# Designs tried in a protein design run: peptides against a protein of PDB entry 5D63. Part 236

Target 1, 292 residues: chain A of PDB entry 5D63
Amino acid sequence: SLRRGIYHIENAGVPSAIDLKDGSSSDGTPIVGWQFTPDTINWHQLWLAEPIPNVADTFTLCNLFSGTYMDLYNGSSEAGTAVNGWQGTAFTTNPHQLWTIKKSSDGTSYKIQNYGSKTFVDLVNGDSSDGAKIAGWTGTWDEGNPHQKWYFNRMSVSSAEAQAAIARNPHIHGTYRGYILDGEYLVLPNATFTQIWKDSGLPGSKWREQIYDCDDFAIAMKAAVGKWGADSWKANGFAIFCGVMLGVNKAGDAAHAYNFTLTKDHADIVFFEPQNGGYLNDIGYDSYMAFY

## One batch from the design tools (peptide; made by RFdiffusion4, then SolubleMPNN)

Design b2_p30_7_s3 (from b2_p30_7, 21 letters changed)
Fold by OpenDDE base, seed 1:
Structure b2_p30_7_s3 (fold): chain B 292 residues (1-292), chain A 30 residues (1-30)
Amino acid sequence: as target 1 above (292 residues)
Amino acid sequence: PKSHKVPLSDMDKYYEEFLKKVKEFEEKAK
């Protein structure tokens, strides 16, 4: 079953993603097919899938950028019915905004069925052009039509997944305590993470003994990421991943505060030095405390 | 990276207080 999370949803037939046009929060904004760039944010193409309690395989899909929800216009079962962004809530009972998402017959892609109409999200004619129509269309779960098959590329991790990634890292002290601050985290590409770091002013910040040293840098980075998240996205119910660690060296005579993020495959962590913007697999310290 | 030769206990206390504030903030923001 599909897990709660943030997804980039890509058509199985053509290199097109489900895009909320212009990221607009206006009711009735078209959801369209649009090109995407791998390993980038793809701002208008990220969707938070929130599972509906006690309704099997059924979700709302909230656009991260606009904070609006995928909506089948009037819940119509007619082929060609518009799929739009519309105001809503994560746990709505409105069947226009409830989507049953299950594996297609190929076992890798998903189909997205409207809960009420039982029609499927369809990239009309498999059109790969920017702005191509996405609509509700008749179909079946076993049909092989790629117009209705979608890859769900997970762009986030749960707190549990993050915790597991940390636990797998060899640079964790035996006394390690982790503090989880949120439930779901958008994982940024390093390029974006670095850009936030640059924009924070940290590259120009002067290290000063005790008054502005490693812990200040690390916390400032986390604050910068948090602010970036708040300023960038209108959806709620997720955070931007940026951890802070306190570590001790092997000799036990030096301590350091630093940041960390997740690797591209979300299976491990990589350390980030906020004093110089460097990414390291080994920062020279073993973490005894982290919060993220 | 510039490291510190500061007692871990002091750093722990600092961040415990920080985490407390974060928690309080989250509760207030709730």
Scores: peptide ipSAE 0.009, ipTM 0.453, DockQ to the pose 0.372
Fold by OpenDDE base, seed 2:
Structure b2_p30_7_s3 (fold): chain B 292 residues (1-292), chain A 30 residues (1-30)
Amino acid sequence: as target 1 above (292 residues)
Amino acid sequence: PKSHKVPLSDMDKYYEEFLKKVKEFEEKAK
């Protein structure tokens, strides 16, 4: 079954993603097909899938940017019914905003069925143009029509997944203690992570003994990412991944504070040096403590 | 990049209070 997380939802037939037009929070904002750029944020095209307790395979889909929810207009079962952004809550009982999401017959893509109407989210005519209509449409779970098949590319990790990625890294000290601060983390592309670093002012910050040294840089980066998240997204219930580590060198005579993020495949961590903006597979320290 | 040339025990002292707060947060989050 689909797990809770942030997804980029891409059509199985054409290179279009489910897009909330202009990222608007207004009720009735059209959800449309739109082109996307791989390995980028795709601001208006990220959706937080929140599973509904005790309702199998059923979710709300919150647009990360607008904080509004995918909504079938009037819950109508008519083919061609508009799918829009609309205000809501993660655990709503409004069937207009409840979506049953299960694997399609191909075993890779998903279909998105409105809980009430039993119609499916459809890229109308498979139109690959920007702004193409997405609507509720009649269908069945076993149909192979790519207009109603969607790839759910997970853009986030759970705290458990992050923990696992850390645990398998060879540069973790035997005395390591990790502290998990959140449950679900949007993982940023390195380019975005770097841009946040640049915008934070850290590149121009002066290292000063104890008063503003490695720990200050690392924490400042964490704070910058946190603020960026708060300023960028209206949805709640997730964090932006940016870890802080304390580590000791192999000789045991030096300690360092630094950051880390996850690799593109979310399977590993990569270390980030906030003093120079560098990404390293080996930062020269073994972590004995982290929080993220 | 420059690092701390202090024993681990001293490094831990600097963050003891913070770690305490983190622990409290985790307890509240349960």
Scores: peptide ipSAE 0.030, ipTM 0.486, DockQ to the pose 0.350
Fold by OpenDDE base, seed 3:
Structure b2_p30_7_s3 (fold): chain B 292 residues (1-292), chain A 30 residues (1-30)
Amino acid sequence: as target 1 above (292 residues)
Amino acid sequence: PKSHKVPLSDMDKYYEEFLKKVKEFEEKAK
């Protein structure tokens, strides 16, 4: 079963992703196929999948950027019916915006079926061009047509997954206590994380004893990421991953505050020093407290 | 809509623990 999360959704046949055109929040904005760049944000191509309680394998798909939802126009079962962005809510009862998502016959990709019409999200003619039509189309779950098969690349982690990544890191103190602030986190590429750091003004901030030292830098970074998230995305129900840790060195005579994020595969954490913008596998401290 | 936040009933406990760690850090940090 597909888990709640933020996904980049890529066609199984051609290098095209499901894109909300121009990231527009207007009702009726076309959802189209569009090229993408791996390991980047792909702003208009991120979708929050929210599972519907008590309806097996069924989700709403909220565009992260626009805050609007994938919508089958008029819920029509006609082949070629437009799929658009439209205002909605995460737990709507509107069948135009309910999508059953299950594995395809190949066991790797997914098919996306409209709950009401029973038609499938289709990259029409497998067109790989930017702006190619995505529509509802007749089909079956067992068909091998790549026009209706999609890879769901997860771009977020749950709090539990983050907790697990922390737990297996060797630089965690035996007295460690973690505090989870949110449920689902978009994990940023390092380039984006670094850019937020640069834009925060921290690179030019002066270290001052007690008044603006390691904890201030670490908190400022987290605040900057939080603000970036609020300013960048219209969807709700997720956060941007940026952790704060307090650690003690091996000698036990020095403490430090620093940040951390997740590795590309989401399996491990990497430490981030907000005083210099460095990424480290070993920051020289063992964490006894984190919040994220 | 469902929430993933820590239940309000547990917030006081977590806050107290957090404050203890903050105090310890302030004394130890240089």
Scores: peptide ipSAE 0.020, ipTM 0.462, DockQ to the pose 0.041
Fold by OpenDDE base, seed 4:
Structure b2_p30_7_s3 (fold): chain B 292 residues (1-292), chain A 30 residues (1-30)
Amino acid sequence: as target 1 above (292 residues)
Amino acid sequence: PKSHKVPLSDMDKYYEEFLKKVKEFEEKAK
């Protein structure tokens, strides 16, 4: 089953992603095919899939940017029915906004079926142009039509996945204790993470003994990421991944506070030094405490 | 990068102090 999470949803046939046009929160905003740039945020193209309790393989899809939900217009089963952004809630009973998402026949891509109409999200004519129509269209689960097949690129991790990534890192102290603050985390590309760091003012901040030292830098970075998240996205139910660690060096004579994020494949963590903006596989400390 | 130097031994001391406070609390709570 598809996991709860944030996804970039890409057509299986052409390099087009499901895009909420202009990221608008207005009811009836078209959802369209649009080009995307790998390893970037793709602001209007991120969707939080929230599984519906006790309804197998069924989700709402909330646009991260607008906070609105994927909606089949009037729930119509007519081919060509518009798919739009519309106000809603994560656990709605409105079948216009309920989507059954399961693997296609190819075992890699997914198909997105409206729960009520039983039609499928379709990139009409496989049009790769920006603004191409996405609509409900008749289909079957076993049909191989790439217009209705979508790759779900996971852009987030659960707290459990993050915990697992930390657990296998070699720079964790034997006394390590982690504290999970949220349930699902959007993982940022390093470029975005760095930009937030730059915009925070930390690059110009002066290290001062005790009054503004490593812990202040690390907390300031996390605060900056948190604010960035709050200011950037209208959807709820997720956080932006930015961890804080406290670590001790091998000699046991120095402690440090620093940040960490996840690698692109979400399998590992990478350390981030907020004092200089560096990413390191080894920051020279073993973490005995983290919160994220 | 500059870091705050806190020897592990100092952290141990803090932990010991914490335990003392816990013990004191428990004694008072009895």
Scores: peptide ipSAE 0.011, ipTM 0.418, DockQ to the pose 0.308

Design b2_p30_7_s4 (from b2_p30_7, 21 letters changed)
Fold by OpenDDE base, seed 2:
Structure b2_p30_7_s4 (fold): chain B 292 residues (1-292), chain A 30 residues (1-30)
Amino acid sequence: as target 1 above (292 residues)
Amino acid sequence: MKSHKVPLSKMDEYAEKFFEKVEAFKKALE
């Protein structure tokens, strides 16, 4: 079944993603098809899927940007019923906002069925144009119609996945202790991560012995990412991935504090030096502690 | 890039101090 997480939801037939128009938080804001740029933050096109306890394969879909939820207008079963953003809660009982999401017959894409109406989220006519209508439409689970098939590209990791990525890294000290701070993490592209770093003022910050040294840089970066997250997204229930590590060199006579993020495939970590903005596979230290 | 020397025997102590700083930062951001 689909895991809790943040997804970029792309049509299986055309290069169009499920987009909350203008990222507006207003009730009734149209959800539409829209083009996207791979490997970037597609601001209005990220959805937090929250599984409903004890209801198989059923989720709410919260738009990360607006904090509103995917909503079938009036829960109508009529083909062509609008799908909009609407205020809601993660564990609502409103069937207008409950979506059963399961694999399609092709085994790769998903179909999104409204829990109440049993109609499916449909990119009407497979229209690839920006602003194309997305609506509830009649269908079946086994149909091959790409208008109703969606790829769920996971843009986040669970704390467990992050932990596993860290554990696979060869630059972890035998005494390593990790502290997990959140449950689900949006993983940023390096370009975005770097931009946050630049905007934080850290590139111009002066290293000063003890008073503003490696640990201050590393914490400042994490704080900057946290602030960026808070300022950028209205949805709750997730964090932005940015780790802090303490490491010791091979000789055991020097320690350093630095950051880390995840690689594009989320399988590994990459180290980030907040003093110079560099990404490294080997920062020259073995981590004995991390916070993330 | 600059680091500081910390003996291995002081790693736990250093970690605790660092953790306190992290917590303080988080509280300040709340």
Scores: peptide ipSAE 0.034, ipTM 0.474, DockQ to the pose 0.771
Fold by OpenDDE base, seed 5:
Structure b2_p30_7_s4 (fold): chain B 292 residues (1-292), chain A 30 residues (1-30)
Amino acid sequence: as target 1 above (292 residues)
Amino acid sequence: MKSHKVPLSKMDEYAEKFFEKVEAFKKALE
């Protein structure tokens, strides 16, 4: 079954993603097919899937940018009914905003069925053009129509997944203690992570003994990422992944503070040195404490 | 780039102080 998380939702037939037009938070904003760039932040095309308790395979879909929800207009079962962004809540009882999401017959893609109308989210005519209509349409779970099949590319990790990634890393001290601050984390591409670092002013910051040294740089990076998240997205219920670690060297006589993020496949962590913007698989220290 | 020298016996204390510093930064940004 589909897990809670942030997804980039891509059509199985053509290279189009589910896009909230202009990222607008206005009620009735069209949801359309739009091109995307792999391994980048596709701003209007990220959706937080929140599972509904005690309702099998059923979710709300919140647009990360606008904070509005995928909504079948008037809950109509008519083919061609508009799918729009609309104000809502994560655990709404409004069937216009409840979506049953299960694997299609091919076992890889998903179909998205409106809970009330039983119609499916459809890229009309498989149109690959920017702004192509997405609508509710009649269908069945067993059909192979690619217009109604979607790949859910996971863009986030749970705190448990992050914890597991840390646990697999060889540069963790035997006395390690981790502190989890949130439940779900959007994982940024390195390019975006680096850009936040650049925009923070850290590249021009002067290292000064104790008053502004390794811990200050690491915390400043964490703060910069937090601010970027708050300023960039209107949805709630997730954080931006950026960890802080304290580590000790092999000799046990020196300590350092640094950052870390997750690899592209979310399986491992990579260390980030906020003093120079470098990514490292081995920063020369074993972490005894982290928070993220 | 420089690191601190901290004895292993003080690692917990160092971590605690560091965390307090983090919280202070977060509050200042609110």
Scores: peptide ipSAE 0.035, ipTM 0.463, DockQ to the pose 0.775
Fold by OpenDDE base, seed 3:
Structure b2_p30_7_s4 (fold): chain B 292 residues (1-292), chain A 30 residues (1-30)
Amino acid sequence: as target 1 above (292 residues)
Amino acid sequence: MKSHKVPLSKMDEYAEKFFEKVEAFKKALE
């Protein structure tokens, strides 16, 4: 079954993603097909899937940018019914905003069925143009129509997945203690992570003994990422991944504080040095403590 | 890059001080 998480949702037939037009929070804002750029933050095309307790394979889909929810207009079962952004809550009982999401017959893509109407999210006519209509349309789970098949590209990790990624890293001290601060984390591309670092002012910050040293840099980076998240997204229920680690060198006579994020495939961590903006697979320290 | 000399025996103390700083930062941001 589909896990709780943030997804980029791409059509199985054409290179188009589910896009909330202009990222608008207004009720009735069209959800449309739109082009996307791989390995980037596609601002209006990220959706938080929240599973509904005790309702199998059923979710709300919250647009990360607008904080509004995917909504089938009037819950109509008519083919061509508009799918829009609309105000809502993660655990709503409104069937207009409840979506059953299960694997299609091809075993790779998903279909998105409205819980109430039993119609499916459809890229009308498979139109690959920007602004193409997405609507509710009649269909079946076993139908092979690519207009109703969607790839769910996971853009986030759970705290458990992050913990697992840390655990398999060779630069973790035997006395390591990790502290989890949130439940679900949007994982940023390095380019975005770096831009946040640049915008924070850290590149121009002066290292000063004890008063502003490694721990201050590392904490400042995490604070910058947190602020970026708060300022950039209207949805709740997730964090932006940026960890802080304390490590000891091989000789055991020096310690350092640094950051870390996840690799593209979310399987491993990569270390980030906030004093110079560098990414390293080996920062020269074994971590004995982290929080993220 | 700069590091600080911290004996292994002082790891817990170092961690505690670090968390104190974190809490202070959080309070200052309120």
Scores: peptide ipSAE 0.034, ipTM 0.473, DockQ to the pose 0.835
Fold by OpenDDE base, seed 4:
Structure b2_p30_7_s4 (fold): chain B 292 residues (1-292), chain A 30 residues (1-30)
Amino acid sequence: as target 1 above (292 residues)
Amino acid sequence: MKSHKVPLSKMDEYAEKFFEKVEAFKKALE
């Protein structure tokens, strides 16, 4: 029942996340437990889960930063077998990189079982220290050992989910047309979104009639986010969420172009004004068009 | 911050012009 998406995977017992050490793309790079900071981009700790067609509850896990995949070394069923990053593909048949992910007995956390070995991803000894070993270990689906239980915090939305969030917003015009550009979107914290905006040069850009006005600002912001995504992550198959909207005011005599992103819970959109870097629940316009 | 004065009846024309700009931006990024 786990959806395709980007996840931050946190241990159920201690405040550690599954981390690809140093974000290295080298084959054999250790996957370890590491501390994380909530509501931030944890660069080496984001994993794209790609469901395998016709294989129930089975996924590859691609590290977003390195573009490499979670790999059980030699597919060994021995307890303590290293779990590493390794080159791969999203729809591989290599059982070393296939993971069955289902709910644990507690109904909230997940267990991650290697498809071939049937061993489970284990934070060895529940060690909360940075660099703690993560390994394949013997287990069962019903066992309550928190060393093998993981929370999957979804950090992305599908295009359908984004569409639904937009549809729920009260500032959408009756003539609204949305254009979906990608399938899955990493949703950035506002702090990161703002930093991209700052780094883009837009804060110093001057509004000029028609030649560099609202639509130019909005498109420039989206371009900046796109470039940031391309420069920051090696994994493919996802985009960075940054929408562009065209809106009309209530009187129908003024139009504006602006950006939008998703709220923290991914349930709603929030408007972003690229001319001043402001976030608003009501930007004063009803959108008649968006692309994202 | 400035917006455009675009009548409701001309939203489609405005949208078309906007898309033209989008395409131009895409070319500039190549």
Scores: peptide ipSAE 0.032, ipTM 0.481, DockQ to the pose 0.916

Design b2_p30_8_s1 (from b2_p30_8, 24 letters changed)
Fold by OpenDDE base, seed 1:
Structure b2_p30_8_s1 (fold): chain B 292 residues (1-292), chain A 30 residues (1-30)
Amino acid sequence: as target 1 above (292 residues)
Amino acid sequence: SREEELQRRLEELEERLLEKFKAVEEELAK
């Protein structure tokens, strides 16, 4: 079963992703196939899948950038019916915006079926060009047509997954206490994380004893990421991953405050030093407290 | 709203963390 999360949805046949054209929030904005760049934020191509309670394998798909939802135009079962962005809510009862998502016959890709029409999201003619039509189309769950098969690349982690990643790290103190603030976190590429750091002004900030030292840097980075999230995305129901840790060194004679994020595979954490923008597997401290 | 509540919670946690951190720093400075 597909878990709640943020996904980059890629066609199984060609290197094309499901894209909300221009990231527009206008009702009726076309959803199209578009090229993407791996290991980057593909701004108009991220979708929050929200499972519908008591309806098996059924979700709404909210575009992170626009805050609008994947919508089958008029819920029509006709082949070639447009799939668009449209205003909605995460737990809508509108069948135009309800999608049953299950594994295809190949066991790796998914098919996306409209709950009402029972047609499938289709990259028309498998066209790999930017702006290619995505439409509802007749199909079955067991057929092998790659036009209707999609890889769901998970771009987020649940709070439980983040907690597990922290628990696996060797630089956690025995007295560690973690505070979880949100349920789902978009994990940023390091390049994006670094750019936020640069734009925050922290690279030019002066370390000053007590008045602006390690804790101020770490909190400022957290605040910068929060602001970036608020300014960048119109969807709700998720956070941007950026943690703050307090740690003590092995000798027990020094303390430090720092940030952390997740590795590309989401299995581990990596430490971030907001005073210099460095990423480290070992920052020289064992964390006794964190919030994220 | 949920967002406002989370923001408030975050601020409270930040204050608590800073207080605890300062206490640790003071202890280490002895």
Scores: peptide ipSAE 0.011, ipTM 0.324, DockQ to the pose 0.037
Fold by OpenDDE base, seed 3:
Structure b2_p30_8_s1 (fold): chain B 292 residues (1-292), chain A 30 residues (1-30)
Amino acid sequence: as target 1 above (292 residues)
Amino acid sequence: SREEELQRRLEELEERLLEKFKAVEEELAK
């Protein structure tokens, strides 16, 4: 079954993603097919899938940018019915905004069925052009039509997944204590992470003994990422991944505070030095404490 | 509110962690 998380949803037939047009929060904003760039933040194309309790394989889909929800217009079962962004809530009972998401017959892609109408999200005619119509359309779960098949690329991790990634890292001290602050985390590409670092002013910050040293840099980075998240996205129920670690060197005569994020495949962590913006697999310290 | 209380608790936790870290730094500097 599909896990709660943030997804980039791509058509199985053509290189097009589900896009909320202009990222608008207005009710009735068209959801369309649009080109995307891998390994970047596709701002209008990220969707938070929230599972509905006690309703098997059924979700709301919230656009991260607009904070609005995928909505089948009037819940109509007519082929060609518009799919739009519309105001809503994560645990709504409105069947216009409830989507059953299950694996297609190919075992890799998913189909997205409206809970009420039983029609499927369809890239009309498999049109790969920007702004192509996405609509509800008649179909069945076993059909192989790529117009109704979608890859769900996970862009986030749960707190448990992050915890597991940390646990696999060899630079964790035996006395390690981790403190989880949120439940679901959008994982940023390094380029975006670095840009936030640059915009924070940290590259121009002066290291000063005790008054502004390693802990201040690390916390400032986390604060910058948090603010970036708050300023960039209208959806709630997720955080932006940026961890803080406290570590001790192997000799036991030096301590350091630093940041960390997750690798592209979300399986491992990579260390980030906020004093110089560097990414390292080994920062020279073993972490005895982290919060993220 | 619940949100305000959670924020206060988070701030308190962060403060405690920072104090602990400073103590570790001081011990290592000896």
Scores: peptide ipSAE 0.008, ipTM 0.313, DockQ to the pose 0.037
Fold by OpenDDE base, seed 2:
Structure b2_p30_8_s1 (fold): chain B 292 residues (1-292), chain A 30 residues (1-30)
Amino acid sequence: as target 1 above (292 residues)
Amino acid sequence: SREEELQRRLEELEERLLEKFKAVEEELAK
């Protein structure tokens, strides 16, 4: 079953993703097929899938950028019915905004069925052009039509997944204590993470003993990421991943505060030095405490 | 010992970081 999370939803037939046109929050904004760039933030193409309690395999899909929800226009079962962004809530009872998402017959892609109409999200004619119509269309779960098959590329991690990634890292002190602050985290590409770092002013910040040293840099980076998240996305219910660690060196005679994020595959962590913007697999310290 | 001193410093740093974190969270929540 599909886990709660943020997804980039890509058509199984053509290199097109489900896109909220212009990221607009207006009711009735078309959801369309649009090209995407791998390993980048595709701003209008990220969707938070929130599972509906006690309704098997059924979700709302909130556009991360606009904060609006995928909506089948008037809940119509007619083929070609528009799929739009519309205001809503994560746990709505409106069947126009409830989507049953299950594996397709190929076992890798998903189909997205409207809960009420039982029609499927369809990239009309498999059109790969930007702005191509996405609509509700008749179908069945076992059909192989790629117009209605979608890959769900998970762009976030749960707190448990993050915790597991940390636990696998060899640079964790035996006395390690982690503090989980949120439940779901959007994981940024390093390029985006670095850009936030640059925009924060930290590259121009001067290290000063005690008054502005390692802990200040690390906290400033986390604050910058938090602010970036708040300023960039209208959806709620997720955080931007940026951890802070306190570590001790092998010799036991030095301590350091630093940041960390997750690798591309979300399986490991990579350390980030906010004093110079460097990514390291080994920062020279073993973490005894982290919060993220 | 040096190790004990380091541990005390680490604990102090932890407390300071947590306080700073709380302040940031409060600001972000506004």
Scores: peptide ipSAE 0.007, ipTM 0.305, DockQ to the pose 0.647
Fold by OpenDDE base, seed 5:
Structure b2_p30_8_s1 (fold): chain B 292 residues (1-292), chain A 30 residues (1-30)
Amino acid sequence: as target 1 above (292 residues)
Amino acid sequence: SREEELQRRLEELEERLLEKFKAVEEELAK
């Protein structure tokens, strides 16, 4: 069963992802196949999958950038029916925007079936060109046609998964207390995380005793990431992952405030020093408190 | 809204954490 989360949805046959053209919020904006760059933010190609209560394996798909939803035009079962972005809500009853998503016959990729029409999201002719048509098309769950098979690359973590990653880290103090603020977190590539840090002005900020020291840097980074999230995405129901930690050194005679994010595989955390922009597996402190 | 509520929670947590941090620093400095 597909988990709630943010996904980059990639065709199983060619290196093309499901893309909302120009990231436009206008009703009827085409959803198309488009190239992507691995390990980067693909701005128009991220989708929040929200499971529908009491309807097995059925979701809405919200484009993170536009805040609009994947929509089968007029809910038509005709092959070649346009798939577009359209205004909607996460728990809509509109069958044009309800998608049953289950594993394909290969056990790795998924098929995306419109709940009403029972047709499937299809990269027409397996066209790998930018702007290639994506449409509803007839099919069956057991067919091996790669035009209708999609990899769901999860780009987010739940609060529980983040908590588990922290719990696995050896640099957590025995008195640790964590405070979870949100339910789902988009995890940024380090390059994006660093760019936010640079744009915040922190690289040019001067350390000053008490008035602007480690806690100020760490909180400023958290604020910068929050603002970046608010300014970048129109969808709701998720946060951008950036944690703040307070730690004590092994000798127990020094304390520090710093940030942390998740590794690429989402299994571990990595520490971030906002005073110099460095990533460290061991920052020299054990965390006794965090919020994220 | 949920976002407003989360913002309020964040502000409260930031205040609490910073106070806790300062208290710990003072204790460690002894």
Scores: peptide ipSAE 0.009, ipTM 0.308, DockQ to the pose 0.037

